# Ledger of designs, part 41: peptides against a protein of PDB entry 4DOW

Target 1, 157 residues: chain A of PDB entry 4DOW
Amino acid sequence: TFSWVGRPLPNRKQFQQMYREICMKINDGSEIHIKVGQFVLIQGEDNKKPYVAKLIELFQNGAEVPPKKCARVQWFVRFLEIPVSKRHLLGRSPPAQEIFWYDCSDWDNKINVETIIGPVQVVALAPEEVIPVDQKSEETLFVKLSWNKKDFAPLPP

## One batch from the design tools (peptide; aimed at target 1 E81)

Design b2_p26_5_s2 (made by RFdiffusion4, then SolubleMPNN; from b2_p26_5, 11 letters changed)
Fold by OpenDDE base, seed 4:
Formats: C-alpha cells, sequence, structure tokens
Structure b2_p26_5_s2 (fold): chain B 157 residues (1-157), chain A 26 residues (1-26)
C-alpha cells in the first residue's frame, strides 16, 4: 500500500499532482517513507535481481483512469544487463554491488509506485575509489560509470 | 504500457545475456 505524504507540490502539469514523499506500508504494518532523490528497487522478473532507480519525480497521474501513483526515475543497470560482447569495455570484473547509470532514453522512465520493492542505498564513487566488498556493504550499491549501450563513461554531473 | 514494454525488453535482454554467458562458460 502506497500513500502520499504531505501536500502536493506546486506544478504546472495538468492532471498531475506532484509530491515529495510517499509512504510504503509493508506487510508487517511498518511504514517506509521514500522521497524524491532517493534510490529504490523495482520489481524485476521472477528470480531476477530487482532493477535500481533513482526517484526523480513522484506524482499522481490524473490523466489515467483510474488515477495512478507514479514515479519518474533515472534508471541504473546491473552488469548482467550489459551485452556480453560489450562487457570487455569495462576492463575489469565489477563486484556484485556495482551498478551503472543508464544513459539512454529507450526505456520508459515512468513507473507505477506499486513496482517499488523498497529503498536501497546507492553511493556514487569516483573512478579511483574502491568499491567496498564486505558483509557490511552488501546492501549498498555503488555507481562509478554510466552506460549508453555503446560504451562506459564517467558519471554524469 | 510503455513501462511494461520497456521492462519486458529489459527482461528479455537480460535473459539473452545470461544465456550467452552460460554458453561461453560451458
Amino acid sequence: as target 1 above (157 residues)
Amino acid sequence: SSFLKGLEQRNEELKKNEEELKKLEE
């Protein structure tokens, strides 16, 4: 169950109400608040790793019937989503915690909030910084590079 | 929806990548 937190933000988009924060109620009755700018896990295929996204916008889409709670996101990709023929371009074997900024527009960046599994910690690192691979950092994802379906590149500003 | 279509594409691409990797490791 998802519910908006706070009042709608001022916006100029017709049929949309924008919000800064959403509340996700979990099965145990606990609540998790997720804000714009935070990172979330999105439900993937069964038995597959969840997708990772940064929340850019939270909005109620009144243009749909019935209205839907939606989010606009910046996608990230896991190494396994990189074509095998292109993986060598990374020049290294990334740890499981590494994700890549998806620098393409071929995927819709609008999601239903119902697909959100929960929040996740994503840390941006400089190229020279080492990704910590330990038990403590297992739940944290790290991003150093972008992927544009052609090559890896430094992170966008 | 466009989202679902995109998700399906991602899922399929991921599956293909995994299968290709598996073949290379065999």
Scores: peptide ipSAE 0.442, ipTM 0.843, DockQ to the pose 0.575
OpenDDE base, seeds 1, 2, 3, 5: peptide ipSAE 0.441, 0.436, 0.440, 0.439; ipTM 0.842, 0.841, 0.842, 0.841

Design b2_p26_5_s3 (made by RFdiffusion4, then SolubleMPNN; from b2_p26_5, 13 letters changed)
Fold by OpenDDE base, seed 3:
Structure b2_p26_5_s3 (fold): chain B 157 residues (1-157), chain A 26 residues (1-26)
Amino acid sequence: as target 1 above (157 residues)
Amino acid sequence: SEFDKGLEKRNEELKKNEEEEKKLAE
């Protein structure tokens, strides 16, 4: 289950309450707080790896009945999500931990917070930096480039 | 809901990509 942490942030959007933080309650009773700016795993289809996203906004849509807890996200893609015919454009074989900033607007960037599996660590690296693939960083994802369905490019600022 | 649409198109594209990959492997 998900619940808002703190009071709504000041905003002028009708029917929307903006929040900085949300609490995810796990079945064992533990709680995880997720904030705007953090990265999360989003539920994919059955038997598929979860998607990766950065939380941009957290808001409750009061226009719906009942109100829905939503998030606006910046999408990332895994290498294997890229069409096989275009993977060669990377010019290298990336480690499994590498993801790419999705630089397209064709996907809706709004999600239901209920699709959030949990937080994930994403580290931005410079092109010359090596992605550590040791056991220590197994859970960490790394991003060096963007993908716009046509080619790879340096990360946006 | 409207705010669940974000995953729909992405899921569809993923399936398409996987199908193409499967064809190339044949």
Scores: peptide ipSAE 0.478, ipTM 0.875, DockQ to the pose 0.847
OpenDDE base, seeds 1, 2, 4, 5: peptide ipSAE 0.476, 0.470, 0.473, 0.476; ipTM 0.874, 0.869, 0.869, 0.875

Design b2_p26_5_s4 (made by RFdiffusion4, then SolubleMPNN; from b2_p26_5, 12 letters changed)
Fold by OpenDDE base, seed 3:
Structure b2_p26_5_s4 (fold): chain B 157 residues (1-157), chain A 26 residues (1-26)
Amino acid sequence: as target 1 above (157 residues)
Amino acid sequence: SEFDKGLEQRNKELEENEKELEELKK
């Protein structure tokens, strides 16, 4: 279950309440707080790895009945989501922990918070920095480049 | 709903990529 943390932020949008933080209650009773600016795993299809996203906004859509807890996100893509015919453009075989900043707007970036599996650590690296592939870093994802469906590019600021 | 449409599109594209990869391997 998900619940808002704190008071709603001032906003100009009708029928929307914006928040800085949301609480995710896990089955064992523990709670995880997720804030705007953090990275999260989003549920994919069955037998598929979850998607990765950065939370940009958290808001409740009061125009819906019942109101929905939603988020706007910046998408990231895994290498497997890159078309086979264009994977060679990377010029290397990336480790499984590497993801790419999705630099397109063709995918809707609004999600239901119920699709959030949990937080994940994403570290931005410079091109010269090596991605750790040791077991201790398996939980961390790394991003160096963006992908715009045409080519890879340096990571946006 | 109006939301989560992006997920649907991503799922489709991922499936297409996987099919293409399988075809390349045979």
Scores: peptide ipSAE 0.475, ipTM 0.870, DockQ to the pose 0.781
OpenDDE base, seeds 1, 2, 4, 5: peptide ipSAE 0.474, 0.475, 0.469, 0.470; ipTM 0.869, 0.869, 0.864, 0.869

Design b2_p26_6 (made by RFdiffusion4)
Pose (drawn by RFdiffusion4):
Structure b2_p26_6 (pose): chain A 157 residues (1-157), chain P 26 residues (1-26)
Amino acid sequence: as target 1 above (157 residues)
Amino acid sequence: HEARERWITERKEEEEERFERFEEQM
């Protein structure tokens, strides 16, 4: 379950209250703060890996009744979310930890915070950097490229 | 990508229903 932390950010959109941070309680009993700018795993279909997204906004949406806690995200896509016909355009076999900045506006970016599984560490690497492959049997995901429905390209600014 | 499209569609349908309630309350 989720609760807002502290005061809302200075108002921007009508019927919405924005927050920098959200508190998430687990059945391990503890509390975890998830902030705008951090990344989350978002529950998708039961037979697939979670979607990965960067939190770009956290908000209480008064336009829904009853009101809900929501997030706007920048999507990332996994390699399997890229059309099979386009996968060769990468020119290599990406590891499971590598994900792609999704640079397209076609998919809606608003989610209910209850779809959040939890925070995930996502790291930007230069194209020539190798993915560890180091230990921690890492839960970290790495991003080198964006995918725009047409081609793989550099990470945007 | 197909699974994501289905998930986004289902979520948006639920949001539309909630938004209609907000309009009635207004």

Design b2_p26_6_s1 (made by RFdiffusion4, then SolubleMPNN; from b2_p26_6, 14 letters changed)
Fold by OpenDDE base, seed 3:
Structure b2_p26_6_s1 (fold): chain B 157 residues (1-157), chain A 26 residues (1-26)
Amino acid sequence: as target 1 above (157 residues)
Amino acid sequence: MEAREKVLKELQEEEEKAREKFLELL
């Protein structure tokens, strides 16, 4: 269950009400607040690993019937989502915790908030920084590079 | 997400095929 937190933000979009924060109610009764700018795990289909995304906007889409709670996101990809023929371009074998900033616009960046599993920690690192693989950071994902379907590039600021 | 899901499926299939070919050459 998802519900908006706070008052709608001022915006000029006729059919959208924008918000800064959304509340996700978990089955145990606890609540998790997710804000614009945070990273989330998004449920994929067919028992695949969850997608990782950064929340750019939270909005209720009044143009839909019924209105839907939506988010606009910046996608990240896992190494396994890189074509086999292009993986060598990385020049190394990444740890499982590494993700890549998806620098393409061929995917829809609007999601239904109901697909959000929960928040996740994503840390941006410089190329020379080592990804920690200890137990305390096992749940943390790390991003160093972007992927634009052609090559890897430095992470956007 | 539909487009992404399709791409992911295709890539996974390609990976599996590549592995099979590699093993056959050994």
Scores: peptide ipSAE 0.327, ipTM 0.779, DockQ to the pose 0.040
OpenDDE base, seeds 1, 2, 4, 5: peptide ipSAE 0.324, 0.321, 0.325, 0.327; ipTM 0.770, 0.770, 0.774, 0.778

Design b2_p26_6_s2 (made by RFdiffusion4, then SolubleMPNN; from b2_p26_6, 14 letters changed)
Fold by OpenDDE base, seed 3:
Order: sequence, then C-alpha cells, then structure tokens
Structure b2_p26_6_s2 (fold): chain B 157 residues (1-157), chain A 26 residues (1-26)
Amino acid sequence: as target 1 above (157 residues)
Amino acid sequence: MEAREKMLEKQKEEEEKRREEFKKLL
C-alpha cells in the first residue's frame, strides 16, 4: 500500500498533484518512506533482477479514473540487459554491482508506484574509481557510465 | 530491454483507458 506524505507541492499541471515523498507499507506493518531523488528497485519479470531507477517526480494523475499514484524516473540498465553484440564496447567485464545510466528517450519514464519494490543505494563513481566488490556491499549498486544503445559514455552532468 | 518495453507499454495502454473515462466526465 502506498500513501502520500505531506501536502501537495505547487505545480503548473492542472490535473496532477505533485509530492516529495511517498510511504510504502510493508506486510509486516512497517513503513518505508521514499523521496524524490532516491533510487528504487522496480519489479521486473519473474526470476529476473529488478530494474533500477531514480525518482524524478512523484505525482497523482487526476486526469484518470480512477486517479493513479505515479512516478517519473530516470532509468538505469544492468549489463545483462545490453545486447550481447554490444557488450564488448565496454572493454571490460563489469562487476555484478555495476549499472548504467540509460541515456535514451525511447522508453516511457512514467511508472505506477505500485511497481516499486523498495529503495536501493546507488553510488556514482568516476571512471578511474574502483568498484568495491565486497560481499558486505552487495546491496549497493554503482554507476560510472551511460548507455545510449550505441555506446558507453561518461555520465551526463 | 524488450521485457521492460512491454511492461511500460501495458501501463501506458491502461493509462489511456483511464484517461478516456476521465474525458467523459468533462
């Protein structure tokens, strides 16, 4: 169950109410608060690793019946999502914890908040920085590069 | 990537349906 936290933010969109924070209620009764700017895991196919996204906006879409709680996100991709024929362009074998900034506009960046599994830690690194491959840090994901379906590149500003 | 695209397309189709219902109220 998802519920808004706080008052709606001022916005220019007539049929949308924007928020900074949403509360996710878990089965055990505990609550997790997720804010704009945080990274989240999004439910994917069964037996697959969840998708990774950064929350850009949280909003309720009042132009729908019934209204839906939505998020606008920046997508990330895992190495195994990249076509096999293009993986060599990285020039290295990435650790499992590495993800890539998806630098394309072909994907819809709107999601239903109900697809959010939970928060995740994502750390941006410079290309020369080493990704710690510690078992203790397996929960943390790292991003060094972007992927635009053509090649890998430095992260956008 | 294809799986993700299909998921997002499905959500978009459902959104459009709900939007059409909203327009009927205007």
Scores: peptide ipSAE 0.430, ipTM 0.845, DockQ to the pose 0.840
OpenDDE base, seeds 1, 2, 4, 5: peptide ipSAE 0.419, 0.416, 0.410, 0.416; ipTM 0.838, 0.836, 0.832, 0.836

Design b2_p26_6_s3 (made by RFdiffusion4, then SolubleMPNN; from b2_p26_6, 15 letters changed)
Fold by OpenDDE base, seed 2:
Structure b2_p26_6_s3 (fold): chain B 157 residues (1-157), chain A 26 residues (1-26)
Amino acid sequence: as target 1 above (157 residues)
Amino acid sequence: MEAREKLLKKQKEEEEKARKKFLELL
């Protein structure tokens, strides 16, 4: 179950109310608060690892019946989502913890908040930095590059 | 990526249907 936290933010969109924070209530009754700017795991296909996204906006979309609690996100992709024919362009074998900033506009970046599994830690690294391999880092994902369906590139500013 | 694209396309189509219903009620 998801519920808005705090007051709606001022905005000019006629059919949307924007928020800074949302509360996710888990099965055991505990609550997790997620804010704009944080990273989340999004439900993917069966037997696939969840998608990774950064929350850009949280809003209720009144232009739908029924109204939906939504988010606008920046997508990230896992290495295994990159076409096999293009993987060699990375020039290295990435660790399982590495993800890539998706630098294309062809994907819809609106999601229903019900697809959010939970928060996740994502750390941006410089190209020369090594991804840490320790027990604590196993829960952390790392991003060094972007992917635009053509090639890898440095992260956007 | 194709699998994700299909998933997102499906969600967008559902949104469009929901929006059409909204417009019909105005």
Scores: peptide ipSAE 0.371, ipTM 0.816, DockQ to the pose 0.887
OpenDDE base, seeds 1, 3, 4, 5: peptide ipSAE 0.356, 0.369, 0.328, 0.326; ipTM 0.801, 0.811, 0.794, 0.793

Design b2_p26_6_s4 (made by RFdiffusion4, then SolubleMPNN; from b2_p26_6, 15 letters changed)
Fold by OpenDDE base, seed 1:
Structure b2_p26_6_s4 (fold): chain B 157 residues (1-157), chain A 26 residues (1-26)
Amino acid sequence: as target 1 above (157 residues)
Amino acid sequence: MEAREKLIKKLNEEREEARKKFLEKL
């Protein structure tokens, strides 16, 4: 289950209440708090790795019946999500832990919070930095570059 | 429509339908 934490933020948008934080209650009874600006795993297709996203907004959508707890996200893509014909543009074989900032606006960036699996650690690295591939960082994802469907580019600020 | 957008839309619709069914039982 998901519940809002704190009071709604000042918002001029009709039918939307914005929040900074949401609480996710998991099966063992423990609670995980997720805030705007944090990274999360989003439910993917069966037998596929979860999607990765950064939370940019948390809001209750009152325009829908019934009202829904939603999030707006910045998408990341895994290397395997990039078309086969374009993968060579990277010029290297990336480790499984590397993801890319999706620099396009053609994807819907609104999700139901119920599709959130949980938080994930994402670390931004400079192009010259080596991605650590060890057991201790197996759960950590790394981003160096953006992908805009045409080419790879330096990570945006 | 991109595969990801299609998936997200589908997931959102499924969750919405589940919520509607839940509300109907109340």
Scores: peptide ipSAE 0.078, ipTM 0.629, DockQ to the pose 0.206
OpenDDE base, seeds 2, 3, 4, 5: peptide ipSAE 0.020, 0.046, 0.070, 0.023; ipTM 0.432, 0.636, 0.647, 0.528

Design b2_p26_7 (made by RFdiffusion4)
Pose (drawn by RFdiffusion4):
Structure b2_p26_7 (pose): chain A 157 residues (1-157), chain P 26 residues (1-26)
Amino acid sequence: as target 1 above (157 residues)
Amino acid sequence: EAEEAEEEHEEKEEEKEEELKENEHS
């Protein structure tokens, strides 16, 4: 379950209250803070890996009744979310930890916070950097490229 | 208005899921 932490950010959008941070309680009993700018795993279909997204806004949406806690995200896509016909354009076999900045506006970016599984560490690497492949049997995901429905390209600014 | 916005949001999710399924066979 989720609760807001502290006061809302200075108002921007009508009927919405924005927050920098959200508190998430687990059945391990503890509390975890997830902030705007951090990444989350978002529950998709039961037979697939979670979506990955960067939190760009956290908000209480008064336009829904009853009101809900929501997030706007920048999507990432997994390699399997890229059309099979387009995968060769990468020119290599990406590891499972590599993901792609999704640079397209076609998919809506609003989610209910209840779809959040939890925070995930996502790291930007230069194209020539190698993914560890280190130890921690890492839960970290790495991003080198964006995908725009046409081609792989550099990470935006 | 809230109900229409909810229905539109669900439709967009369905379209995204269909597109992702189509990508598996593209």

Design b2_p26_7_s2 (made by RFdiffusion4, then SolubleMPNN; from b2_p26_7, 12 letters changed)
Fold by OpenDDE base, seed 4:
Structure b2_p26_7_s2 (fold): chain B 157 residues (1-157), chain A 26 residues (1-26)
Amino acid sequence: as target 1 above (157 residues)
Amino acid sequence: EAEKREEELKKKREEFLKELEENEKA
């Protein structure tokens, strides 16, 4: 289950109450707090691998009946999500931990918080920095580049 | 149903992390 943490943030969006933090309760009774600006794994469709996203906004959408707990996200893509015909444009074989900033508007960036699997660590690296693939970073994802369905580009500032 | 979904999500997270680990070792 998901519940809001704290009071709604001041905003002027009609029918939307914005929050900074949400609490995810897990079956074992533990709670995970997720904040705006953190990265999360999102449930994939039809047993697909999880998507990676950065939380940009957390809000309750009161325009819907019943109101829904939602998030606006910045999507990231895994290399294997990129069409096979375009993968060569990277010019290298990325480690499994590398993800790419999705620089397109064709994906809906609004999600139901119920699709959140949990938090994940994502680290932005400069182009010249090596992606560390070691025991300590096995659960960490790294982003260096963006993908806009046409080509790879430097990570947006 | 909600409980089952939480279990499924937990499993997917574990599978994701396992995939990362396996790819590192491969």
Scores: peptide ipSAE 0.326, ipTM 0.824, DockQ to the pose 0.044
OpenDDE base, seeds 1, 2, 3, 5: peptide ipSAE 0.213, 0.207, 0.170, 0.184; ipTM 0.754, 0.727, 0.721, 0.725

Design b2_p26_7_s3 (made by RFdiffusion4, then SolubleMPNN; from b2_p26_7, 15 letters changed)
Fold by OpenDDE base, seed 4:
Structure b2_p26_7_s3 (fold): chain B 157 residues (1-157), chain A 26 residues (1-26)
Amino acid sequence: as target 1 above (157 residues)
Amino acid sequence: SAAEREAEAAKKKEEFLKELEENKTA
């Protein structure tokens, strides 16, 4: 179950009410609050691994009947989501915790909040920084580079 | 149902985290 937290932001778009925060109720009855700017796991197709995304906007789409709770996201990709034929372009074997900024516009960046599995921690690092993959950070994802379906590149500013 | 979707999501998250723990390298 998802519900908005707080009052809607000033209206910027017709038929859309924007929010800063959403509340997700989980099975044990506890609540998790997710804010714009945080990272989340998004449910993929059945039997597929979840996707990683950064929340850019949270909004209710009033143009739909019934209104839908939606989010605009920046997608990230895992190394294993990259085509096998292109993986060598990285020039190294990344840890499983490394993700890449998806620098393409071919993916729909609008999602239903119902697809949100939960929050995940993502830390941006400089290319020269070592990814601290240890027991303490095993649940943390790290991003150094972008992927644009052609090559890897430094993160967009 | 919503409850089923939540349960499935939780399971997928757990599997995701487990994968990160077990498979540290690509």
Scores: peptide ipSAE 0.259, ipTM 0.790, DockQ to the pose 0.048
OpenDDE base, seeds 1, 2, 3, 5: peptide ipSAE 0.026, 0.026, 0.026, 0.025; ipTM 0.535, 0.534, 0.532, 0.527

Design b2_p26_8 (made by RFdiffusion4)
Pose (drawn by RFdiffusion4):
Structure b2_p26_8 (pose): chain A 157 residues (1-157), chain P 26 residues (1-26)
Amino acid sequence: as target 1 above (157 residues)
Amino acid sequence: SEEWEEELKEARENYDIAKERELVDE
């Protein structure tokens, strides 16, 4: 379950209250803070890996009744979310830990916070950097490129 | 086209990301 932490950010959008941070309680019993700018795993279909997204906004949406806690995200896509016909354009076999900045506005970016599984560490690497492949049997995901429905390209600014 | 718009709207209101993306990619 989720609760807001502290006061809302200075108001921007009508009928919405924005927060920098959200508190998530687990059945391990503890509390975890997830902040705007951090990444989350978002529950998709039961037979697939979670979506990955960067939190760009956290908000209480008064336009829904009853009101809900929501997030706007920047999507990332997994390699399997790229059309099979386009995968060769990468020119390599990406590891499972590599994901792609999704640079397209066609998919809506608003999610209910209850779809959040939890925070995930996502790291930007230069194209020539190698993914560890280190130890921690890492839960970290790495991003080198964006995908725009046409081609792989550099990470935006 | 109208039915497709209704399904997309419903998927977005229900926060069904899989359905919303399926419809957008059609």

Design b2_p26_8_s2 (made by RFdiffusion4, then SolubleMPNN; from b2_p26_8, 11 letters changed)
Fold by OpenDDE base, seed 4:
Structure b2_p26_8_s2 (fold): chain B 157 residues (1-157), chain A 26 residues (1-26)
Amino acid sequence: as target 1 above (157 residues)
Amino acid sequence: KEEFEKELKEAIENYDLDKTIELIEK
């Protein structure tokens, strides 16, 4: 179950109410609050692993019948989601914690919040920064590069 | 698989970050 937290943000988008935070009620009855700017795991399609995404917008789409709680996201991809034939372009074997900024527009960046599995921590690193691989760092995903379906590149600003 | 996603969701709900990452690595 998802519910909005706080009052709608001022916006000029007709039929949309924008929010900064949403509450996710989980199985044990506890609640997890997720805010714009945080990272989440999104349920994949059938037989697909969950996707990683950054929440850009949270909004209720009143133009739909019935109204839906939605989010606009920036997608990220895991190394194993990149085509095998292109993986060599990275020039290294990335740690499991590394993800990549998906720099393409072919993916729909609008999701239903009900597809959110839960929050995850993602940290952006400079190219020269080393991804920690110690026990403590295994709780965090890291992004250093973007992937545009053709090559890897430095992160967008 | 849905069962995998369910397991991952449960790991997150239990705040088991180690398990969460383990599942993601699969």
Scores: peptide ipSAE 0.116, ipTM 0.691, DockQ to the pose 0.035
OpenDDE base, seeds 1, 2, 3, 5: peptide ipSAE 0.111, 0.088, 0.104, 0.012; ipTM 0.693, 0.656, 0.683, 0.311; seed 1 fails the geometry check

Design b2_p26_8_s3 (made by RFdiffusion4, then SolubleMPNN; from b2_p26_8, 8 letters changed)
Fold by OpenDDE base, seed 4:
Structure b2_p26_8_s3 (fold): chain B 157 residues (1-157), chain A 26 residues (1-26)
Amino acid sequence: as target 1 above (157 residues)
Amino acid sequence: KEEFEKELKEAIENYDLDKYRELVDS
């Protein structure tokens, strides 16, 4: 289950209450707090690895019936989510921990928070920085480039 | 349960959705 943490943030969006933090309660009773600006894993399709996204906004959409707890996200893509025919454009074999900033608007960036699996650490690196591949970094994803369905490019500022 | 939380964390860290669902839905 998901519940809002704190009071709604001031905003002028009709029928929407914005929040900075949400609490995810797991079946064993433990709780995970997730804040705007953090990265999360989102449920993928069957037999697919979770999607990676950065939380941009957390809001309850009162315009829907019933009201839904939602999030606006910035999507990231895994290398294997990129079409096979385009992967060569990277010019290298990325480590499994590398993800790419999805620089397109064709994906719906609004999600139901119920699809959130949990938080994940994502670290932005400069192009010249090496992605560490060790046991201590297995839980961390790294982003160096963006993908806009046409080519890879430096990260947006 | 400490062990459950550990397994859940590992499932998330490994990006193993199947394992995660197994743990959460059990």
Scores: peptide ipSAE 0.043, ipTM 0.567, DockQ to the pose 0.026
OpenDDE base, seeds 1, 2, 3, 5: peptide ipSAE 0.030, 0.019, 0.035, 0.039; ipTM 0.558, 0.365, 0.552, 0.572

Design b2_p26_8_s4 (made by RFdiffusion4, then SolubleMPNN; from b2_p26_8, 12 letters changed)
Fold by OpenDDE base, seed 5:
Structure b2_p26_8_s4 (fold): chain B 157 residues (1-157), chain A 26 residues (1-26)
Amino acid sequence: as target 1 above (157 residues)
Amino acid sequence: SEEFEKKLKEARKNYNLDEEKKLIDS
């Protein structure tokens, strides 16, 4: 169950109410608050790791009937999502914790919040920084590079 | 929404398939 937290932000867009925070209620009755700017896991394919995204906007789409709670996101890609033929371009074998900033606009970046599994920690690292691959940081994802469907590159500014 | 999920998944799958096809056809 998802519910908005706080009052709608000032917005001039018709049929849309923007929010800064949403509450996700978990089975045990606990609540997780997710804010714009945080990173989340999005439901992926069955038996696959979830997608990773950064929340850019939270909004209710009043143009839909019934209204839908939506989010606009910046996508990340996991190494295994990169075509096999291009993985060698990385020049190294990344740890499972590494993700890549998806530097393309061909994917719809609007999601339904109901597809959010939960928050996740994403840490940006410089290329020379070592990704800590230990049990203590297994839940943390790391990003060093972007992927633009052609090659890896430094993160966008 | 199931429709949204399907669309997103298909888009990401199509990306992989299209890229591989382009490489093979090159």
Scores: peptide ipSAE 0.328, ipTM 0.801, DockQ to the pose 0.092
OpenDDE base, seeds 1, 2, 3, 4: peptide ipSAE 0.319, 0.324, 0.325, 0.324; ipTM 0.795, 0.796, 0.801, 0.799

## One batch from the design tools (peptide; aimed at target 1 W75)

Design b2_p27_1 (made by RFdiffusion4)
Pose (drawn by RFdiffusion4):
Structure b2_p27_1 (pose): chain A 157 residues (1-157), chain P 27 residues (1-27)
Amino acid sequence: as target 1 above (157 residues)
Amino acid sequence: EEEEERLELGEEEEEMAEEGEELREEE
């Protein structure tokens, strides 16, 4: 379950209250803070890996009734979310830890915070950097490129 | 007027969410 932390950010959108941070309680019993700018795993279909997204806004949406806690995200896509016909354009076999900045506005970017599984560490690498492949049997995901429905391209500014 | 604006914004958000899901299914 989720709760807001502290005061809302200075108001920007009508019927919405924005927050920098959200508190998430687990059945391990503890509390975890997830901030705007951090990344989350978002529950998708039961037979697939979670979506990955960067939190760009956290908000209480008064336009829904009853009101809900929501997030606007910048999506990432996994390699399997890229059309099979387009996968060769990458020119290599990406590891499972590599993900892609989704640079397209076609998919809506609003989610209910209850779809959040939890925070995930996502790291930007230069194209020539190698993914560890280190230990920690890492839960970290790495991003080198964006995908725009047409081609792989550099990470945007 | 404020209640009507709130309802319109909620409908627009639902429409955009549905269109986004449809696009995900198509792909």

Design b2_p27_1_s1 (made by RFdiffusion4, then SolubleMPNN; from b2_p27_1, 13 letters changed)
Fold by OpenDDE base, seed 4:
Structure b2_p27_1_s1 (fold): chain B 157 residues (1-157), chain A 27 residues (1-27)
Amino acid sequence: as target 1 above (157 residues)
Amino acid sequence: SAEEEREKLREEELKRKEKGEEIRKKE
């Protein structure tokens, strides 16, 4: 169950009410608050790991029937989501914790909040920084580069 | 704990999978 936290943010978009924060009530009844700017895990395809995304906007889309609680996201991709034929372009074998900024517009960046699994920690690193691989950081994902379906590039500022 | 949180997330993931929603749509 998802519910908005706080009052709608001022905006001029018809049919859209924007929010800063959403409350996710999980199965055990506990609540997790997620804010714009945080990273989340999104439900993946069958037999696939969850997608990773950064929340850019939280909004109720009144243009849809019925109105839906939605989010606009910046997508990230896991290495295994990159086509096999292109993986060599990275020039290294990334750790499982590495994700990449998806720098393409071919994906709809709108999601239903119901697809959100929960928050996740994502840390941006410079290319020269080493991704720590230890038990303490297993839950943390790291991003160093972008992927634009053609090549890897430095992370957008 | 981190483990407890992971378990909660896994449970939510399973629940979400049952919905069968299209996740990442191509424009």
Scores: peptide ipSAE 0.128, ipTM 0.761, DockQ to the pose 0.029
OpenDDE base, seeds 1, 2, 3, 5: peptide ipSAE 0.131, 0.124, 0.119, 0.121; ipTM 0.763, 0.760, 0.757, 0.753; seeds 1, 3 fail the geometry check

